# Designs tried in a protein design run: peptides against a protein of PDB entry 5KEZ. Part 254

Target 1, 320 residues: chain A of PDB entry 5KEZ
Amino acid sequence: NVAIYNPFRPWWERYQPVSYKLCTRSGNEDEFRNMVTRCNNVGVRIYVDAVINHMCGNAVSAGTSSTCGSYFNPGSRDFPAVPYSGWDFNDGKCKTGSGDIENYNDATQVRDCRLTGLLDLALEKDYVRSKIAEYMNHLIDIGVAGFRLDASKHMWPGDIKAILDKLHNLNSNWFPAGSKPFIYQEVIDLGGEPIKSSDYFGNGRVTEFKYGAKLGTVIRKWNGEKMSYLKNWGEGWGFVPSDRALVFVDNHDNQRGHGAGGASILTFWDARLYKMAVGFMLAHPYGFTRVMSSYRWPRQFQNGNDVNDWVGPPNNNGVI

## One batch from the design tools (peptide; made by RFdiffusion4, then SolubleMPNN)

Design b2_p26_4_s4 (from b2_p26_4, 10 letters changed)
Fold by OpenDDE base, seed 2:
Structure b2_p26_4_s4 (fold): chain B 320 residues (1-320), chain A 26 residues (1-26)
Amino acid sequence: as target 1 above (320 residues)
Amino acid sequence: MYNSGYTSAAAKQYEKYVNRQIKLYQ
């Protein structure tokens, strides 16, 4: 991914890929392989956050300022380390004036235009699908158990399926022969938009962002909410079917007050209430559970916004 | 992925939209 130095190595640089090389601030491919092996050997499975909707931002300067030193040129859509070229992006398909998503009530814009300036891959192309599949298959062959698909809302479900259909079975050194990768898709569906979580049920589980938002409200006792109302927690609260849901109290985005978060989201900053929420989530049978492991950073609020929300995990001069 | 550190003006507007939607469920 791109190496960002202003601010200094923010967490979100990870979501601006320039290649599919396994070389990041967390380590190189050998170190990753070693980690996967060690984890699998003790029954801990690895699921990769796969960024496959896009490459880096269109405004990032060309050069070799990347975690693996790969050259890239956003201006010309040149990512030779893949390789991708201008033919592999949706620039000509997006019809907005800015090239960015401007109207989230237009599903076509949401899928074909740039998310926050991030160069949008043409996932309709078999070439692009194959390059992504090669990346994911390399991880599968290393021994990962599955994937979180980042920004799934911004990809056509059929394109995702086409990629998934190219995936290998899991590594038989650790998984039963014929095992398929576990897939869950990040889809922010709080209602009111044309794109629905149900659009993606055919590909695997989906993130249920209503879960943390509503649970936070209940545990905080906001708006007269009571714990007793959780009797029909799950589908009874309008959430997706349990067998399609991946649930969580918070994630890296809404922990920082971004995305589908709001003030109701409970985090480690409110330790007591957060433990209650996580405990309830783990005890309740609804959905597949995900627990957040995070870190403290020096929050500085200006006009209600944390100006240090970019701060990444503890590191040594940028190296994790 | 949504973050104010690299989001466009449009993305920031969307974040506000999402926050408003959450409030509707409160």
Scores: peptide ipSAE 0.024, ipTM 0.675, DockQ to the pose 0.146
Fold by OpenDDE base, seed 3:
Structure b2_p26_4_s4 (fold): chain B 320 residues (1-320), chain A 26 residues (1-26)
Amino acid sequence: as target 1 above (320 residues)
Amino acid sequence: MYNSGYTSAAAKQYEKYVNRQIKLYQ
């Protein structure tokens, strides 16, 4: 991914890929392979946050400022480490003036235009699908158990399916023969938009962002909400079917006050209430649960916004 | 930038990803 130095190595640089090389601020491929092996050997499975909707931002400077030193040029859509070129992006499909998504009520824009400047991959192309599949299959062969698909809302479900159909079975050194990778898709569906979580059920589980948002309001006793109302928690609250849901109290985005959920989202900053919410989530049978493990950062609020929400995990001069 | 309060789903979606492309929106 791109190496950003202003601000200094923010967490979100990881979501601006320039190659599919397993070489990042967390370590190299050998170290990753070693970690996966050691984890699998004790029954701990690894799931990779796969960024496959896009490459880096169109405004990032060309050069070799990347975690593995690979050259890239966003302006010319040149990512030779893959390789991708201008033919592999949706620039010609997006009809907005900016090239970015401008209207989230237009499903075509949401999927064919750039997500906040991030160069949008042409996932309809078999070449692009194959490059992504090769990346994911390499991880599968190393021994990962599955994937979180980042920004799935911005990919056509059929394109995702086409990629998934190219995936290998899990590594038989640790998984039963014929095992399929566990897939969950990040889709923010709070209602009111044309793209629905149900559009993605065929590919795997989906994130249920209503879960953390609504649970937060209940635990906080906002808007007259009562814990007794949780009696029909899950589908009774309008959530997706339990067998399609991945649930969580907070994630890295809304923990920082942005993304779906708003101020209702409980985080470790509100330790007591957060523990209550996490405890409830783990005790309740609805959905597949995910627990957040994060870190403290020096929050600095200006006009209601944390200007330090970019701060990444504890590191040694940018290296984790 | 958006506040941490209740906003539309679209606005929250946008706010989520805007930080990944800080150069365009700072």
Scores: peptide ipSAE 0.050, ipTM 0.672, DockQ to the pose 0.107; fails the geometry check
Fold by OpenDDE base, seed 4:
Structure b2_p26_4_s4 (fold): chain B 320 residues (1-320), chain A 26 residues (1-26)
Amino acid sequence: as target 1 above (320 residues)
Amino acid sequence: MYNSGYTSAAAKQYEKYVNRQIKLYQ
């Protein structure tokens, strides 16, 4: 991915890929393979956060400032380490003036235009699908158990399906023969927008962002909410079917005060209430649960926003 | 992902939109 130095190596640089090389701040491919092997050998499975909707930001300077030193040129859409070229992006398909998503009530824009300037891959192309599948299959062959698909809301469900249909069975050294990768998709559906979580049920589980948001309001006792209202927690609260839901109290985005959930989201900063929420989540049968493991950073609030929300995990001069 | 650290002005506007929706539907 792109190496960002201003601010200094933020966490979100990981979501600006320039290649599919397994070479990042966390280590090289050999180290990753070693970790996966050691984890699998003791029954701990690995799920990869797969960034396949886009490459890096369109405004990033061309060069070799990347975690694996690969050259890239956002201006010309040149990513030779893949390789991708100008033919592999949705520049001509997006009809907005800026090239970015301008109206989230337009599903076509949401899926065909750039998310916050991130170069949008043409996932309708078999070539692009194959390159992504090749990347994911390499990980599967290493021994990962599945994937979180980043920014799934911004990909057409059919394109995702086409990629998933190209995936290998899981590595039989650790998984039963014929096992398929576990897939869960990041889709922010809080209602009021045309894209629905149900659009993605066919591909795997979907993140239920209503879960953390609603649970936060209840535990905080906001707006007269009571714990007794949790008696019909789950589908009774308008959430997706349990067998399609991946649930969580917080994630890396809304832990930093933005994205889906707003101020209701509980985090480790609210230790007592957070423990209550996580405890409830783990005790309740609804959905597939995910627990956040994070870190402290020097928060600085200006006008209600943390100006240090970019800070990544503890590191040694950028290396984790 | 919707992070104010790397988001465009349009993305920031979306974040506000999402936050408003949360308030409306909670």
Scores: peptide ipSAE 0.023, ipTM 0.666, DockQ to the pose 0.150
Fold by OpenDDE base, seed 5:
Formats: sequence, structure tokens, C-alpha cells
Structure b2_p26_4_s4 (fold): chain B 320 residues (1-320), chain A 26 residues (1-26)
Amino acid sequence: as target 1 above (320 residues)
Amino acid sequence: MYNSGYTSAAAKQYEKYVNRQIKLYQ
């Protein structure tokens, strides 16, 4: 991914890929392989956060400022380490003036335009699908158990399916023969938009962002909400079917007060309430649960916004 | 993901929209 130095190595640089090399601040490919092996050997499975919707931001300077030193040029859409070129992006398909998503009520914009400036891959192309599948298959062969698909809302479900159809079975050294990768898709569906979580059920589980938002309001006792109202928690609250839901109290985005969350989201900053919410989530049978492991950072609020929401995990001068 | 370090004006508007949706259905 790109190496950003202003601000200094933010967490979100991880979501701006320039190659599919397993070479980041977390380590190199050999170290990753070693970790996966050690984890699998003790029954801990690894699920990779796969960024396959886009490459880095269009405004990032060209050069070799990346975690593995690979050259890239966002301006010319040149990512030779893949390789991708201008033929592999949706620039010509997006019809907005800025090239970015401008109207989330337009599903075509949401899927064909740039998410916050991130260069949008043309996932309709078999070449692009194949390059992504090769990346994911390499991980599968290493021994990962599945994937979180980042920004799935911004990909056509059919394109995702086409990629998934190219995937290998899981490594039989640790998984039963014929096992398929576990897939969960980040889809922000809080209602009011044309893209629905149900559009993605065929590909695997989906994130249920209503879960954390609603649970937060209940635990906080906002709007007269009571714990007793949770008697029909799950589908009774309008959530997706339990067998399609991945549920969580918070994630890295809404932990910072942005994205699909808001002030209702409970985090470790509210320790007591957060423990209550996580305890409830783990005790209740609805959905597949995900527990957050995060870190503290020096929050500085200006006009209601944390100007330090970019701060990444604890590090030694950029080295994790 | 919706990173705050590389967001356009439109993205910021969307974040507000999402927050409104949450409030609407509380």
C-alpha cells in the first residue's frame, strides 16, 4: 500500500493498495505465512481484510513511496506491480463531474465512481477479476480461512460472485477437503438507499450495521429505549437473517465517529457500557459475532470532529 | 471503509446522511 507521511503513517493507508504483494508494515510474506501456519496449528483461523474494490487515491503522488517499494502512478492509473493500467479502472464509466460518488441514491455511481477519491477498479473485466482471484488464491493456498471484502457495497454483486467462483478450496492441510473460504462482505445498509444488504446474500454473509447502532441506543437508554425491548432482538428488529449476518458493536470506522455509526456506537472509550453491549452480543444467538481489538489514541476534538482520527496503531517511528 | 483522511466534500455529506438515517430509525 501507499506510505503516507502527512499525516504520519495513518491507519487508512492500509486501504490504499498499489500491489497485491504481501509486504506491509505488518511484515513480509514469509512472516505472514509463518503466522498463518502457527495459528492454524492451534485452531486459530485467519480471515483477510481484502481490498479489491479500488487502488490508492487519485491524488497520491507517483513514485515508490509504498510499503514494498513498488512504483505506482495514480495520475496515469499505472500500477505495474499488478499490473494495472488505465484500461482497468472505471474512469470512463463514472459520469459524475468529480469522478467521485456524489449521490448515494444512484447505485451506478456508488459502484462505478470513486469512493472518496480511491481509484475504482473495473471489476467487470475478466482480467481484473483474475488478478484479484490470483491474489486471494495465493492467500488461500497459504492457509487463510476466508475474507472480509472491503467496500462490497461499491462492487456489483455479480462481479464479486465472478471473483469468488475463481477461488480455490481451502488448504487441505488444515481444512476438510472441499471446504470453501468463509466470506463476509462490508455492506452499509441502514435503509433509505437503493443498494440493499440482500443484494449480496448470494456471495456470503454481510455486515449488519443496524446491530451496533441500535444496541448502542438501547444500552445508552436513548429515546426511551429499554433492555426489555430486546426480547425480539435480531430479525424482529428488522435485521438481516441470522445466517447472513455478521454482527459487531463497533468497527474501525465508526469507532472514530464516522461512517455507519454516529454517537450511538459504543466503543472502549465507554468501557462499562461497551462491556455490557459486547456481553449481550456474545450471549445472544443472533448472527456471527465479531469482537473488536483496538487501541487508544490522543483524540482532539475540533467542532465535534476528532482531528486525530487518522492515528494508526501503536508503533515505533512508523514500524509496527 | 470510509477513511476520514482522504474524503471529499461529497463523502462528508454522505457521512452526515448515514448518521441521519441512524437517527431516523432509532
Scores: peptide ipSAE 0.024, ipTM 0.669, DockQ to the pose 0.136; fails the geometry check

Design b2_p26_5_s1 (from b2_p26_5, 18 letters changed)
Fold by OpenDDE base, seed 5:
Parts: C-alpha cells; sequence; structure tokens
Structure b2_p26_5_s1 (fold): chain B 320 residues (1-320), chain A 26 residues (1-26)
C-alpha cells in the first residue's frame, strides 16, 4: 500500500493499495505464511481484510513510496505491480463532476464513483476480477479461512459474486476437502438509502451496523430505552437474518467517532459500558460475533472532531 | 507537495466519514 508520512503512517494508508503483494508494515509474505501456518496448527483461523474495491487515492504522488517499494502512478492509473492501467478503472463510468461519490442516495454513484478519491476499480471487467481472484486465491492457498470484503457497499453484488466464483476451495491441509472460504461483506445499511444489506446475502454474511448502534443507545439509556427491550433482540429489532449477520459492538471506523452508528457506538473509551455490551453480544445467540482488539491514541478534539483519528496502532518508527 | 496531497485526502476521508456517520432508522 501507499506509505504516508504526513501524517506519519496513518492507519488508513493500509486501505490504499498499490499492489497485491503481501508486503506491508505488518511483515512480508514469508512471515505471513509462517503466521498462518502456526495459527492453523493450533486451530486459529485467519480471515483477511481484502481491499478489492479500489486502489490508492487519485491525488497521491507517483513514485515508489509504498510499503513494498512498488512503483505506482495514480494520475495515469498505472499500477504495474498488478498490473492495472487506465482501462481498469471506472473513471469513464462515473458521471459526477468531481469523479467522487457525491450522492449516497444514487446507487450508481456509490458503486461506480470514487470513494473519497480512491481510484475505483472496474469490477465488471473479467481481467480485473481475475487479478483480484488471483490475489485472494494466493491467500487461500497459503491457508487463510476467508475474507472480510472491504467497502462491499461500493461494489455491485454481481461483480463480487463473479470474483467469489473464481475462488479455490480452502487448503486441505487444515480444512475439510471442498470447504469454501468464509465471506463477510462490509455493508453499511442503517436504512434510508437505496443499497440494502439483502442485496449481498447471496455472497455471504453482511455486517449489521444496526447492532452496535442500537445496543449502544440501549446501554447508554438514550431516548428512554431499557435493557428489557432487548428481549426480542435480533430480527425482532429489524436486523438482518441471524445466519446472514456479522455483529460487533464497534469497528475501527466508528470507534473514531465517525461511520455508521454515530456517537451511540460503545468503545473501550467507555470501559464499563463497553464490557456490558460485549458481554451481552457474546451471551446472545444472534449473528456471528466479532470482538474488537484496538489501542489507545492521543485524542485531540477540535470543533467536536478528533484531529488525531488518523493515528495507527502502536509502532516502532512506522513498523508494527 | 506530498503534504498538500495528504491534506486533501484527509479532507475527502472526513467527508466520507460524515456521510457514513448516520443514525439508525427504525
Amino acid sequence: as target 1 above (320 residues)
Amino acid sequence: SELEENKAQMKKMYEWWKERAKKTYS
């Protein structure tokens, strides 16, 4: 991915890929393979956060300032380490003046335009699908158990399916023969927008952001809500079917005061309430649960916004 | 400059967060 130095190595640089090389601040491919093997050998499975909707930001300077030293040129859409070229992006398909998503009530913009300037891949193209599938299959062959698909809301469900249909079965060294990768898709559906979580049920599980938002409201005792109201928690609260839901109290985005759920989201900053929420989530049968492991950073609020929300995990001069 | 480019991207990201930071509809 792109190496950003100002601010110094923010967490979000990881979501600006310039190649599919397994070479980042977390380590190289050999180290990753070693980790996957060691984990699998003791029954711990690995699920990769797959960034396949886009490449890096369109405004990033061309060069070799990346975690693996690969050359890239956002201006010309040149990513030779893949390789991608200008033909592999949705620049011509997006109809907004800026080239970015301008209206989230327009599903075509949400899926065909750039997310905050991130170069939007043309996932309708078989070439692009194949390059992504090759990346994911390499990981499957290493021994990962599945994937979180980042920014799934910004990809057409059919394009995702086309990629998934190209995937190998899981590595038979650790998984039963014929096993399929576990897929969960990040889709923010809090209602009021044209794109629905149900659009993605056919591809795998979907993040249920209503879960953390509503649970936070209840535990915070906002709007007169009570714990007793949780007696029909799950589908009774309008959530997606349990067998399609991946649930969580918080994630890296909404933990920073932004993203789906707003201020209702409970985090480790609210230690007591957070423990209550996580305990409830783990005790309740609804959905597939995900527990967050995060870190503290020096928050600095200006005009209600944390100007240090970019701060990444504890590191040694940029290396995790 | 790299600094200006990064600032611009941060601004865009902030706008994205604002758009995604919504209340739940019952």
Scores: peptide ipSAE 0.018, ipTM 0.431, DockQ to the pose 0.040
Fold by OpenDDE base, seed 3:
Structure b2_p26_5_s1 (fold): chain B 320 residues (1-320), chain A 26 residues (1-26)
Amino acid sequence: as target 1 above (320 residues)
Amino acid sequence: SELEENKAQMKKMYEWWKERAKKTYS
C-alpha cells in the first residue's frame, strides 16, 4: 500500500493498495506465512481484510513511496506490480462530474464511481477478477481461513460472486478437505438507500451495522430505550437473518466517530458501558460475533471532530 | 512536496471515512 509519512503512518494507509504483495509495515510475506502457520497450529484462524474494490487515491503522487517499494502512478492508472492499467478502472463508466460518488441513492454511482477519490476497479472484467482471485488464492494457499471484503457495498454482488467462484478450497494442512473460505462483506445498510444487505446474502455473511448502533442507544438508555426491549433482539429489530449477520459493538471506523448517530456507538473509551454491550453480544445467540481489539491515541476534539482520528497503532518508527 | 502530497492523501482518506461513517451512523 501507499506509505504515508505526514501524518506519520496513519491507519488508513492500509486501505490504499498499490499492489497485492504481502509486504507491509506489519511484515513481509515470510513473516506473514510464519504467523499464519503458528496460529493455525494452535487453532487460531486468520481472516484477511481484503481491499479489492479499489486501488489508492487518484491524487497520490506517482513514485515508489509504498510499503514494498513498488512503483505506481495513480494519474495514469499504472500499477505495474499487479499489473493494472487505465483499462482496468471504471473512469469511463462513472458519469458524475467529479468522478466520485455524489448520490448514494444512485446505485450505479455507488458501484461504478470512485469512493472519495479511490481509483475504482472495473470488477466486471475477467482480467481484474482473475488478478484479485490470484491474490486471494495466494492467501488461501498460505493458510488463511477467509476474508472480510472491504467496501462491498461499492461492488456489484455478481462481480463479487464471480471472484469467489475462482477461489480455492482451504489449505488441507489445517482445514478439512473441501472447506471453503469464510466470507463476510462490509455492507452499510441502515435503510433508506437502494443498495440492500440482502443483495449480498448469496456471497456470504454481511456486516449488520444496525446492531452496534441500536445496542448503543439501549445501553445508554437514550430515547427511552430499555434493556427489556431486547427480548426480541435480532430479526425482531429488523436485522438481517442471524445466519447472514456478522455483528459487532464497534469497529475501527466507529471508534473514530464524531457525532450525530455515531455518538451511540460504544467503544473502549466508555469502558463500563462497552463491557456491558460486548458481554451482551457474546451471550446472545444472534449473528456471528466479532470483538474489537484496539489502542488508545491522543484524541483532540475540534468542533466535535477528533483531529487525531488518523493515528495508527503503536509502532517502532513505522514498524508494527 | 512530500508534505503537500501527504496532506492531499489525508484529506481524501478523511472524506472517505466520513462518507462511510455517515452511512453507518444514520
Scores: peptide ipSAE 0.019, ipTM 0.408, DockQ to the pose 0.040; fails the geometry check
Fold by OpenDDE base, seed 4:
Structure b2_p26_5_s1 (fold): chain B 320 residues (1-320), chain A 26 residues (1-26)
Amino acid sequence: as target 1 above (320 residues)
Amino acid sequence: SELEENKAQMKKMYEWWKERAKKTYS
């Protein structure tokens, strides 16, 4: 991914890929392979946060400022380490003036235009699908158990399916022969927009953002809400079917006030309430659970926004 | 922005939830 130095190595640089090389702030491919092996050997499975909707931001400077030193040029859509070129992006397909998503009520924009400037891959192309599949298959062959598909809302479900159909079975060294990768898709659906979580059920599980948002409201006892109101928690609250849901109290975005959930989202900053929420989540049978492991940073609020929301995890001069 | 849209969605869902809660628990 791109190496950002202003601000200094923010967490979000990881979501701006310039190649599919397994070479990042966290280590190289050999180290990753070693980690996966060690984890698998003790029954801990690895799921990769796969950024396949886009490459880096269109405004990032060209050059070799990347975690593996690969050259890239956002301006010309040149990512030779893949390789991708201008033919592999949706620039000509997106019809907005800015090239970015401007109207989230237009499903075509949401999927064909750039998410906050991130260069949008043309997932309709078999070439692009194959390059992504190659990346994911390499990870599968290393021994990962599955994937979180980042920004799935911004990809056509059929394109995702086409990629998934190219995937290998899981590594038989650790998984039963014929096992398929576990797939969960990040889809922010709180209602009111044309894109629905149900559009993605065929590809795997989806994130249920209503979960953390509603649970936070209840645990916080906002407007007289009570824990007893959780008697019909799950589908009874209008959530997606349990077997399609991945649930969580918070994620990296909404613990920073971004994305879905707003102020209702509970985080480690509210330790007691957070423990209650996480405990409830783990105890309740609804959905597949995900627990957040985060870190403290020096929050500084200005006009209701944390100006330090970019701060990444504890690191040694950028190396995690 | 996506953040703004999500905030709007949250408000909508919050209102929906309140109405549902009234039907169920009032």
Scores: peptide ipSAE 0.014, ipTM 0.445, DockQ to the pose 0.078; fails the geometry check
Fold by OpenDDE base, seed 1:
Structure b2_p26_5_s1 (fold): chain B 320 residues (1-320), chain A 26 residues (1-26)
Amino acid sequence: as target 1 above (320 residues)
Amino acid sequence: SELEENKAQMKKMYEWWKERAKKTYS
C-alpha cells in the first residue's frame, strides 16, 4: 500500500493499495505463509481483509513511496505492479463534478464514484475481476479460509459474484475437498439508504451494524432500554437473518467514534460495559461472531473529535 | 507536495467519517 507520512503511517494507509503484493508493515509473503500454515495446523483459520473496491487516493504523489517499493501514479491511474491503467477505473462512469461520491442516496454514485478520493476500480471489466481473483486465489492457495470484502457497499453485488465465481476451492491440505471460501461483506446498512444488506446475501454473509449500535444502546441503558428487552435479540430486533449476519460489538472504524452506530458503540475504552456486551454476544446464538483485538492510542479530543484517530497499530520491526 | 496531498486525503477521510457518524440506528 501507499506509505503515508502525514500523519505518520496511519491505520488507513492499509486501505490504499498500489499492488496486490503481500508486503506491508504487517510482514512479507514468507512470514504470512508461515503464519497461515502454523494457524491451520492447530485449527485456527485465517480470513483476509481484502481491499478490492479501489486503489490509493487520487491525490497521492506518484513514485515508489509504498510498502513494497512498487511504482504507482495515481494521476495517470498507472499501477504497473498489477498492472492497472486508466482503462481500469470508473472515472468515465462517475458523473459527479468532483469524481467523488457526493450523494449517498444515489446508489450509482456510491458504487461508481470514488470513496473519499480513493480510485474506484472498474469491477465490471473481466480484466479487473481476473486480477482481483488472481490475488484472492493466491491467498486461497496459501491456505486462507476466506475473506472480508472491504467496502462492499461500494461494489455492485453482481461484480462481486463474478469475482467470487473465479475463486478456487480451499487448499485441500487443510480443508475438505471442494470447500468454498468463507465470504463476509462490509455493508453499512442502518436503514434510510437505497443500498440494502439484502442486496448482498447471495454473495455471503453481511456485517450487521445494527447489532453493535443497538446492543450499545441497551447496555448503556439509553432511551429506557433494558437487558430484559433482549429476549428476542436477533431477527426479532429487525436484524438480517442469522445465517447472513456477521456480528460484532465494535470495529476499527466505529471504535474511533465516527463509524456506523455513533456514540452508542461500546469499545475497550468503556471496559466494564464492553465486557458485558462481548460476553452477551458470545453467549447468544445469533449470527457469526467476531471479537475485536485492538490497541490503545493517545486520544486527544478537540471540538469533540479525536485528532489522533489516525494512529495505527504499534510497529517497531523496521518494515516500511 | 506530498504534505498537501496527504492533508487533502485526510480531509476527505474526515468528511467521510463525519457522514458515517451521523448514521445511527435508534
Scores: peptide ipSAE 0.009, ipTM 0.352, DockQ to the pose 0.041

